# Peptides against a protein of PDB entry 3EFO, part 22

Target 1, 262 residues: chain A of PDB entry 3EFO
Amino acid sequence: SQLADLYKSCETDALINFFAKSAFKAVLHQPLKVIREILVNQTAHMLACYRKNCASPSAASQLILPDSMKVLPVYMNCLLKNCVLLSRPEISTDERAYQRQLVMTMGVADSQLFFYPQLLPIHTLDVKSTMLPAAVRCSESRLSEEGIFLLANGLHMFLWLGVSSPPELIQGIFNVPSFAHINTDMTLLPEVGNPYSQQLRMIMGIIQQKRPYSMKLTIVKQREQPEMVFRQFLVEDKGLYGGSSYVDFLCCVHKEICQLLN

## One batch from the design tools (peptide)

Design b1_p14_2_s1 (made by RFdiffusion4, then SolubleMPNN; from b1_p14_2, 6 letters changed)
Fold by OpenDDE base, seed 2:
Structure b1_p14_2_s1 (fold): chain B 262 residues (1-262), chain A 14 residues (1-14)
Amino acid sequence: as target 1 above (262 residues)
Amino acid sequence: SFEDTLAEIEAALD
């Protein structure tokens, strides 16, 4: 159908950019609660419309998304969890204003990365490969105490280290003997010069490529206080300031869809 | 199911 073709051609990243900018403009004139409700409703309506007009009747019991829209709920949840749309006293007005202005100037590619960071398992790096490791979902459930992960959202870069990170990797990256010896005040990785260090630096370089801002690197040790900041970028998890997990959000959206279609 | 949807999204994010 014509609608099916439209949905197939839909660029989710562009939609998210649009919704983000629209919502962030609206915060100046509308209550946050209303804006959030609108975003949820829009998501539900779009998906319901697709289901009604494009999905097979036999699959009506399932939320099946076209390839182009599969990530829409994920991004929408990320948008809803952004500090600009959260009414929490813990978030300063200045921070909200700053984030708002940033997004208002972002292109589609930048906003995509901003709302859903890349989380890369660095501990799995093949030093002989020029390929980036496959990104994992931005959730604590995807982390491991034995792992080292690089997170980037176009503005910030975090190197997260599990408490049981391999000493050989720690030495390779930081030239220190153990996890305890890692200096988290560092904003730059040392030039150790071994293949692993070089590969990691290469990856970081690739991630930084074509980004309008230079990403500041933060070294994060698991179970240390700064990890709390890092966890805020695990956008599929429950937010510290009232944002829902993706699973909870999906349930909410699904409920709305069912209400629209029944 | 939600699980199926999650699987689809996971595949898309990979």
Scores: peptide ipSAE 0.019, ipTM 0.546, DockQ to the pose 0.700
Fold by OpenDDE base, seed 4:
Structure b1_p14_2_s1 (fold): chain B 262 residues (1-262), chain A 14 residues (1-14)
Amino acid sequence: as target 1 above (262 residues)
Amino acid sequence: SFEDTLAEIEAALD
């Protein structure tokens, strides 16, 4: 059907950009609760409409998402968990205002990365390859105590190190003998000059070059205080300030869809 | 893959 074609042709990233800007504009004149409800309802309605008009008959209990919209709930949850829409007291007004203004001017690609960060397992780097490692889902469940991960959202860059990160990698990146010796106050990686260090720097450079904003680098050790900030960017997890996990959000949306289709 | 995970989640919701 024409509708099916429309849904298949929809770009989730464009939709997220639209919803983000619309919501962030709306915060100026509407209660946050209303905005959040609208976003959830819109998500449910879009997916329900697809199911009704495009999908084959299925059990009402089944959640069927079109390929083009499979990630929509993920991004919508990220949007809903953004500080602009949460407006938690722990988040400064300046920060909310700053992020709001940033998003209002972001293109589709920028907003996509902003809401759903790129999380790269750099401990798996092949120094002989120029390819970026495959990104993993932004969840604690995807981290490893033995791993080193680079997270970037276009504004911030984090280098997260597991407590059991390989000493050889630590030596390669920081030129120190162990995890304990890593200085987390650094905002720049040292010029170690070995292949691994060079590869990591190149990757970071590639990520940075694709973005209009200079990303501040934060080095994060697992189980240290700065990790709390890092975890806020694991957007699929339950938020520190009460935001839903992706799974919980998906359940919520699913229920709404079922209600709409009954 | 993400799709696989999504499928798992969807299956859990059934």
Scores: peptide ipSAE 0.020, ipTM 0.584, DockQ to the pose 0.114
Fold by OpenDDE base, seed 1:
Structure b1_p14_2_s1 (fold): chain B 262 residues (1-262), chain A 14 residues (1-14)
Amino acid sequence: as target 1 above (262 residues)
Amino acid sequence: SFEDTLAEIEAALD
């Protein structure tokens, strides 16, 4: 009962912040392989402990996650896929050093957003509402060619446009007649002055609020080369540099949990 | 929702 209460009160965002800072400190004196193994093992052990001590009787093969920890594997996979913990020659030492230093100084809320970006379907905006649209999972499967999405991770902001995004929205946001006319070199949205444009700017302002860094805006067109950069922030998908999708990672963790409980 | 998707994944792993 006491242990169950502990798990129910667990704050995943705080744990991820702790694991991130611990791992990023450890990279200075431990091999990356060892650090990654520790993180995976810790994840499996925590979840196995819950299952052993808190979960109701069920099939041993069933994956059972407490409500407070359901997102832990998601964030852990994002952490493991961060450039600081990847041993790839394509990633510069400067980039690793930069991101390491950034995370080491991040608070809980900042690190949460950093590892798992907010992805908003802004094509569904109600111009009469001040409410933010519901975020979708950071995967290409959640995008649509007819949609427009805003992604933010506390450092960067992307406006992604599907190839079939509505011309009326394009006109409303950019004051141009079509998708082809959008200038992707711009870092600021024009002040068009219509309700939709104003609403979008308000949303962007809300996202920027209480963040320590000013997020640079990047306009991304679907199927253009710069979209590859945007796709790197779809953290649930397979990583460019060999990182696993969330589904694959979850399967891996599940197998390890089963081994621990056998 | 995220929870629904997670539930689906969990069910698939059973």
Scores: peptide ipSAE 0.018, ipTM 0.556, DockQ to the pose 0.114
Fold by OpenDDE base, seed 3:
Structure b1_p14_2_s1 (fold): chain B 262 residues (1-262), chain A 14 residues (1-14)
Amino acid sequence: as target 1 above (262 residues)
Amino acid sequence: SFEDTLAEIEAALD
């Protein structure tokens, strides 16, 4: 059907950009609570409409997402958890204003990365490969104490190190003998010159080249205080300042859809 | 089911 074709042709990244800008514009004239409710309702209605009009009757009891919008709920949850839409005293007015302005000027690709960061398991790097490692989902459950991960959202770059990260990789990246010796005050990786270091730097360069803003690098050790900042970018987890985990959000949306279809 | 949907989304994100 024409409707089915429309849903299939939708681009999630464009949708999230639209919703983000619309919501952030609405912040000036509407209460945050209302905006959040609208976003949830819109998400539920879109998906309910798809199920009703495009899904097979045999699958009516299931939440069915078109291929092009399979990740829409993930992005919507990220949007809902953004500081601009959170009424928390811990978040300064200036910070909210700043992020609001940033998003209002972001293109589709920029907003996608901003709301859902790229998290790369760099401990799995093949120095002989020119390909980037496959990104993992932005959740603590995807981290490993034995791993090293690079996170980028277009504005910030984090290098997260597990407490049991391989000493050989630590030495390769930082030229220090162990995890304990890593200086987290560094904003630049040292020029160690080995193949692994070079590959990591290349990857960081590729990521940076795709972004309009220079991303400051933050080195984060697992179980140290600065890790709290890093975990805020694990957007599928429960938010520090509010918002649900992605799983909880999906449950909520599913319930709303069922209610709409009853 | 919800679980099936979640699995589908997870597969899309991976």
Scores: peptide ipSAE 0.017, ipTM 0.566, DockQ to the pose 0.659

Design b1_p14_2_s2 (made by RFdiffusion4, then SolubleMPNN; from b1_p14_2, 6 letters changed)
Fold by OpenDDE base, seed 2:
Order: sequence, then structure tokens, then C-alpha cells
Structure b1_p14_2_s2 (fold): chain B 262 residues (1-262), chain A 14 residues (1-14)
Amino acid sequence: as target 1 above (262 residues)
Amino acid sequence: SFDDTIEAIEAALD
């Protein structure tokens, strides 16, 4: 059907860009609660429509996501968890205004990365490969105390180090003997010159490529206070200032879809 | 993988 073709050709990243800008525009005139409800409803309706008109017959209790929109709920949850759409006094009006303005000027690629960061397992790097490591889901559950992860959202770059990060990698990256010796006040990695350091710098360069803003690097040690800031970018988890985990959000959307299809 | 996780979540919601 024409509708099926539309869904197949749908670009989720473009939709998220649209929804983000629409929502952020609406913030000026509509209550945040209403905006959030609209976004959830729109998500549910789109998916319900797909199921009704495009998907093979299945039980109403089943959640079916078209391939082209498979990540839509993920992005939508990220959007809903953005500070602009959260009604928390802890978030300053200036911060809201700043992020709102940023998103309003973002292209599709930029907004995609902004709402769902890249989280790369740096500890798995093959120094002989020019390929980027496969990104993992932005959740604490994907982190490892033995791991080193690079997170980037187009504006910020974080290098997260587990408390049990391999000393050889720490030395390779920072030229220090242990986790405890890492200076988290650094905003630049030292040029150690070994293959691992070079590879990491290359990866960081690739990530920075074609981004309109230079990403500031923040070194984050697990269990230190700055990790709390880092965790806010693990967008699939429950946010500190509100917002559902992705799983909880999916449950919510699923219920809405079922209601629409009953 | 990302896809595997999505599938797992979807399956859990069935």
C-alpha cells in the first residue's frame, strides 16, 4: 500500500528532528505536560497506524515496529527527557533556553546525535583497524567497570573510565600508571604517541568530523561526582530529573497502541 | 546489539 511504502521510506532521524523542533516551538505557548502528552500520542498513533494498515495480522498485544521506524520510540524518549521538556525547578531557564535554541538550529544529523549519543567501547579498540568500534546502547547496563567508553552527542565528549580499567590502557591514553592517577581536570588527551593513543585520537577526530561545534572533552572516572553528569547522557536509563527509561517508555507506548487498536 | 535489545524488549511486551 501507499502507506506501507511511506513507512518504508520514512527516516526516523528526520521525524525526530521535526518533532523536536515542533515541540520546542510549542514550549513557548503550551504547557510542558501537554506537549509531552502530544508526543506520546503521536508516537502511539503512528505505530498503531502502521500496524493497522501495513503490518501482517497479529495479536493486538504485540508491539510491532516497522524497520524504518524501529528506533522511533528510542529517539522519542530521548526527546521527552530533554531538559527543555522537563518541568523541573533544578533546570534553569537559561539552560532550557540554550538547549532549545541549539536544537532549533540543528540539522537532521546533528539532532540525531544530540538526542541519542554515540557510546563507543574504547577498551575494545583494534589499533590495526581503521574501523570505529560498534556503538553500544546508551545505558549504564552497557558499561563495564573494566571498560573505557567514549560518549559523544555533538556538543560534549566524555571519556568514561571504569574503576577497573586496564592499567595498560590507562597508561596508553594518559601516560599514568593507574586509574587513581588520572587527572579529570584535563580537557585534552596527552599525545602519548603509542598506537592506542593514536587510534583513540583518530576516533575522536572522526566523531568530531562534520560537527558544527567543537566538542569539549570531559574525563569521567567511575564513582566520582562528575559521573553524574555523564549518566545524564545515558538516555535509555531513567533520568535524574525525570523521564522514563526506554523500557518504561515502551511499555507506555505499547499500552497506548493497544488502546488504539482495541 | 541495538537491534537485539529492541527485539528483546518487544518480546517482553508481548
Scores: peptide ipSAE 0.019, ipTM 0.553, DockQ to the pose 0.115
Fold by OpenDDE base, seed 5:
Structure b1_p14_2_s2 (fold): chain B 262 residues (1-262), chain A 14 residues (1-14)
Amino acid sequence: as target 1 above (262 residues)
Amino acid sequence: SFDDTIEAIEAALD
């Protein structure tokens, strides 16, 4: 059907950019609660329409998403959890205003990365390959105490180190003998010069490429206080300021869809 | 980046 074709051609990244800018513009003249409700309703309506008109018959308990929009709920949840749309006293007006202005000028690619960061398992790097490691979902469940991960959202870059990260990799990256010796106050990686260090620097360079802002690097050790800041960028998890996890959001949307279809 | 994210999510959902 024509509708099915439309959904197949839908680009989620473009939609999120549109929704973000629309919502952030609306913040100036509408209550945040109303804006959030509109976004949720729009999401539910779009997906309900697809299910009704395009999807094959399935059980009511099954959430059906078109391939082109399969990540829409994820991004929408990220948008809803952004400080601009949250009514929390912990978030300063200045911070809200700052992020609002940033997003209002972002292109599709920029906003996509901003709302859903890249999280790369650096500990799995093949130093002989020029291929970037496959990104993992932005959730604590995808981290490992034995791993090293690079997170980037276009504005910030984090190098997260598990408490049990391999000493050889630590030596390779930081030129120190152990996890305990890593200086988290550094904003630049040392030029160690070994293949692993070079590969990591190359990856960081690729990520930085074509980004309008120079990303600040933060070194994060697992179980240290600064990790809390890092965890805020694990956008699929429950938010610090009351935002839902992706799973919870998906359940909410599913219920709304069912209500619309009944 | 979007493609990478999609692939990651798809892989995780499979």
Scores: peptide ipSAE 0.032, ipTM 0.688, DockQ to the pose 0.091; fails the geometry check
Fold by OpenDDE base, seed 1:
Structure b1_p14_2_s2 (fold): chain B 262 residues (1-262), chain A 14 residues (1-14)
Amino acid sequence: as target 1 above (262 residues)
Amino acid sequence: SFDDTIEAIEAALD
């Protein structure tokens, strides 16, 4: 059907950009609670409409998402968990204002990366390949104590190191003998000059090339206090300030869809 | 993959 084709052609990244800017404009004249409710309702309505008009007959309890919109809920949850839409006293007015202004000027690609960061398993790098490693889901469950991960959201870049990360990689990246010797106050990686270091720097360069802002690099050791900041960017997990995990949000949306279709 | 995870979640919600 024509409607089915429309949903198949729908670009989630463009929708999220639109919803984000609309919501962030609305915060100036509407209560945050109302804005959040609208976003959830819009998500549910869109997906309910798809189910009603495009999906094959299935059980009423089944969650059916079009391929083009499978990631819509996760991005929507990220938007809902953004500090601009949270009414928490721990979040300063200045921070809200800053992020609101940033997003209001972001293009589609920028906002996509901003709301859902790229998380790359750096410990799997092939020094002979120019290809970026496949990104993993932004959740603690995807991290490994033996791994090294690079996270980027267009504004910040984090290099996260597991407590059991390979000493040879640590030596290759930082030119130090062990995890304990890594200086987390560094904002730049040393130019060690080995193939692994060069490959990592190249990857970081590729990530930076398409971004309008220079991303600050933060080195993060697992189980150290600064890791808490890094964990805030694992957007599929529960938020520090009361935001839902992606799974919990999906359950919520599913229930609302069912209510709309009954 | 991401898609596999979504499918798994969908299945769990059934």
Scores: peptide ipSAE 0.016, ipTM 0.544, DockQ to the pose 0.115
Fold by OpenDDE base, seed 3:
Structure b1_p14_2_s2 (fold): chain B 262 residues (1-262), chain A 14 residues (1-14)
Amino acid sequence: as target 1 above (262 residues)
Amino acid sequence: SFDDTIEAIEAALD
C-alpha cells in the first residue's frame, strides 16, 4: 500500500528532470552506451517493480503502467534520443555541449517542454475563445495536410503549414493568397490585424511568456527541405540520427520488464 | 489521449 501510494504520488516531470540531469552529468565520466543502458534499465526496473508490487495480477504480455507515470516511457525515449546521449558524427561537439548545459540548468517545467514539445492545432482555433487549443501528440501521424500547427519546446517555435492548409487561414495569418506565396524566411508573423491573426499572436505570446528564453519562430512548409528540421521535434517518431519511435521503445521496455519478472 | 494510445499499443503487443 505504501509503495502503491508512492507511485501514485510520483511526478513524471520531476523524474524526467532528474534522469536528464543525472544522465547529462554522467556523460562526463561514462560512455554514452552505458548511460543509455542504465536509463533503459532504470525505466524497466521501476515499471517492473510497480507491476509486481502494486498492480493487480495480469497477463505477462500486458504492460502495466502506474497512472502517475503513464507518460514516463514517452519522456524517457525523448531523453534517450537527445543529441547529448547520441554518439553521431553529424552532431557537433559544440551542439552537444550547449544542450547539455541548457538542460543542466532547467527547472522541471522547462525540461518537460524541452523534451516533449507542445504541438498545437492552430487551424482549429476559435477566435471567440480565450482557451488554448488542446495539444496533440508529437508525431507526424497527428499532422494533417489541411492543418496548421504550432510547435514550441521552450527554445524554438515552429509554425508548420500543410500543403492543403486553408487559403483563408493563410490569408489571415500571412496576408498572402496561397500556400505558395508564403515566405519561409520570415521569423515574425506580419501584423495582419484580423481576429484570427490576433488570436494566433496571443497564443504565441502566452507560450512565450512562460519561457525564460525568446523562441525564434520558424515557418515550415510541408514537403519542403526545412521540414526535416521540424520533424526532429516530433519526438514520438523515429529519430533521424537514431533512437526508436515511442512504439518501438515501449516494446523494448516491455521485453525488459518481462525478463525482470520471469 | 496519451492513455488511449498506450492502451492501443498494449493491445497490439498482446
Scores: peptide ipSAE 0.013, ipTM 0.516, DockQ to the pose 0.111

Design b1_p14_2_s3 (made by RFdiffusion4, then SolubleMPNN; from b1_p14_2, 5 letters changed)
Fold by OpenDDE base, seed 1:
Structure b1_p14_2_s3 (fold): chain B 262 residues (1-262), chain A 14 residues (1-14)
Amino acid sequence: as target 1 above (262 residues)
Amino acid sequence: SFEDTVEAIEEALD
């Protein structure tokens, strides 16, 4: 059907950019509660329309998402969890204003990366490959105590190290004998000169390319205090300031869709 | 990338 083709051609990244800018403009004139409700309702309506007009008959209990919009709820939840749309006293007005202005000037690619960071398992790097490792979902469940992960959102870059990270990789990256010897105050990786270090630096360079801002590198050790900041970028998890996990959000959206279709 | 995210979500939904 023509409608099915329309939904298949839908660019989720463009939609989330539109929703973000629209919502961030609206915060100046509308209550945050109303804006959040509108975003949830719009998401539910879009998905309900797809189900009604494009989806094959299926059990009402199943959440049917078109291929092109499967990621829409993920990004929408990230948008809803952004400090600009959260009514929490812990968030300063200055921080809200800053992030609002940033997003208002972001292109489609920038906003996509901003709302859903790239999380790369760099402990799996093949030094003979020129390909980037496949990104994993931004959740603590995807981390490993034995792993090393690079997270980037276009503004910040984090190198997260598990407590059981391989000493060989630690030596390769930092030129120190163990996890305990890693200096987390460093904002630059040392020039160790081995193939693994060179490849990691290349990957970081690729990520930095085509980004309008220079990303500051933060080295994070698992179970240390700075890890709390890193965890805020695991956007699929429950937010520190009361934002829903992605799973909880999906349940909410599903309920709304069912209500629209009854 | 967007494609990586889509793939990751598809795997989780399957």
Scores: peptide ipSAE 0.020, ipTM 0.564, DockQ to the pose 0.101
Fold by OpenDDE base, seed 3:
Structure b1_p14_2_s3 (fold): chain B 262 residues (1-262), chain A 14 residues (1-14)
Amino acid sequence: as target 1 above (262 residues)
Amino acid sequence: SFEDTVEAIEEALD
């Protein structure tokens, strides 16, 4: 059907860009609560419409998403959890204004990365390979105490180190003997010169490429206080200052869809 | 429809 074709042709990254800009524009003249409700309801409506008109009959307990929109809920949740749409006293007006303005000028690719960061398992690097490691989902459940992860959202870059990170990798990256010796005040990786260090730097360079802003590196040790900042970028988890986990959000959307279809 | 949804979002956010 024409409607089915429309859904299939839809690009989620473009949609999230649109929704973000629309919502962030609306912040100037609409209550945040109203904006959030609109986004949730319209998302549910969109998906309900697809299910009704395009999907095969299925049990009400099943959420059917078109292939082109499989990631829509996760991105929408990320949008809803953005500081611009949250009314929390812990978030300064300046920060909200700053991020709002940034997103208002972002292209589709930039906004995609901004709302859903790239999280790379650096500890799995093969120095003999030129391929980037496959990104993992932005959740604490995907981290490992034995792992080292690089996170980037186009504005910030984090190198997260598990408490049990391999000493050989720590030595390779930082030229120090152990996790305890890593200086988290550094904003640049040392030029150690070994293949692993070089490869990591290359990866960081690739990530930085074509980004409008230079991402400063923040080194984060697991279980240290600064890790809390890092965890805010694990967007599939429950937000520190509000917002649901992706799973909870998906359940919410599913319930709304069911209500719309009954 | 999808178009209706988009329009509704735009109208609601105006």
Scores: peptide ipSAE 0.026, ipTM 0.539, DockQ to the pose 0.031
Fold by OpenDDE base, seed 2:
Structure b1_p14_2_s3 (fold): chain B 262 residues (1-262), chain A 14 residues (1-14)
Amino acid sequence: as target 1 above (262 residues)
Amino acid sequence: SFEDTVEAIEEALD
């Protein structure tokens, strides 16, 4: 159908950019609660419309998403969990204003990365390969105490280190003998000069490429206080200041879709 | 990855 073709051609990243900017503009004249409700409803309506008009007859219990919109709920949840749309006293007005302005000026690619960070398992790096490791889902469940992960959202870059991260990798990256010796106050990786270090630096360079802002690097040790900041970027998890996990959000959206189709 | 996310969505909806 013509509608199916339209959905196939739809770019989720562009939609998220649109929704983000629209919502962040609306913050100035509408209650946050209303904005959140609108976003959820719009998501449900879009998906319900697709199911009704484009999806093959299937079990009503299944949420059928077109390929182009498969990630829409994920991004929408990330948007809903952004500090701009959260009414929490812990978040300063200045911070909300700052992030709002940032997003308002972001292109599609920038906003995509901003709302859903890249989380790379760098402990799996093949020093003989120039390919980036496959990104994992932004959830604590994907982390490993034995792993080292690089997270980037276009504004911030985090190097997360598990408490049991391999000493050889620690030495390769930081030129220190153990996890305990890592200085988390550094904002730049040392020039160790080994293949692993060089590859990591290359990866960081690739990630930084074409980004409008230079990403500040933060070294994060598991179970240390700064990890709390890092966890805020694990956008599929429940947020510190509110917002649902991705799974919970999906359940919510699914419920609304069912209501629309019934 | 996006693929992993999609898979997770599918799993969560099953």
Scores: peptide ipSAE 0.017, ipTM 0.565, DockQ to the pose 0.165; fails the geometry check
Fold by OpenDDE base, seed 5:
Structure b1_p14_2_s3 (fold): chain B 262 residues (1-262), chain A 14 residues (1-14)
Amino acid sequence: as target 1 above (262 residues)
Amino acid sequence: SFEDTVEAIEEALD
């Protein structure tokens, strides 16, 4: 059907960019509550329409997503959790204004990465491979105390180290004997020169490539105070300022869809 | 199902 074709042609990244810019423009003349409600309703209606008109008959308890929109709820939740759309006193007006302006000028690729960061398991690197490691979902549940992860969202880059990170990797990256010896004040990795260090630097270079802004590197140790900042970029988790986890959001959307279809 | 959706998203994010 024509409608099915429309959904097949949907580009989720472009759609998120559109929704983000539309919402952030609306902030100037509409209440935040109204904007959030509109976004949720539009998401629910879009998915409900697909289910009703394009999907094969299935149980109402199932959330059916078109292939082109499989990741839409994830991104929409990230958008809804952005400080620009949150009414929290802990978030400064300046920060809201700053992020609003950033997103208003972002292209599709930039906004996609901004809302959903890349999270790479660095501890699994094959030094012989030129391929980037497979990204994991941006959730604490995907981290490991024994792991080292690189997170990037186009503006910030974090190197997160588990408390039980392998000493060999720590030595390879930082040229220090243990986790405790890592200096988190540094913004550049040392030139250690071993294959692992070189591979990590290469990966960081690839991530930085074609990004409009130079990403400052922040080294984060698990369970130290700066980890709180890092955790804000684990966008599938519950937000610090009351934003829903992805799971909770998906349940919410599903509920709304069911209400529309009943 | 939720699980199917999560799996699909994971595949799309790879």
Scores: peptide ipSAE 0.019, ipTM 0.514, DockQ to the pose 0.582

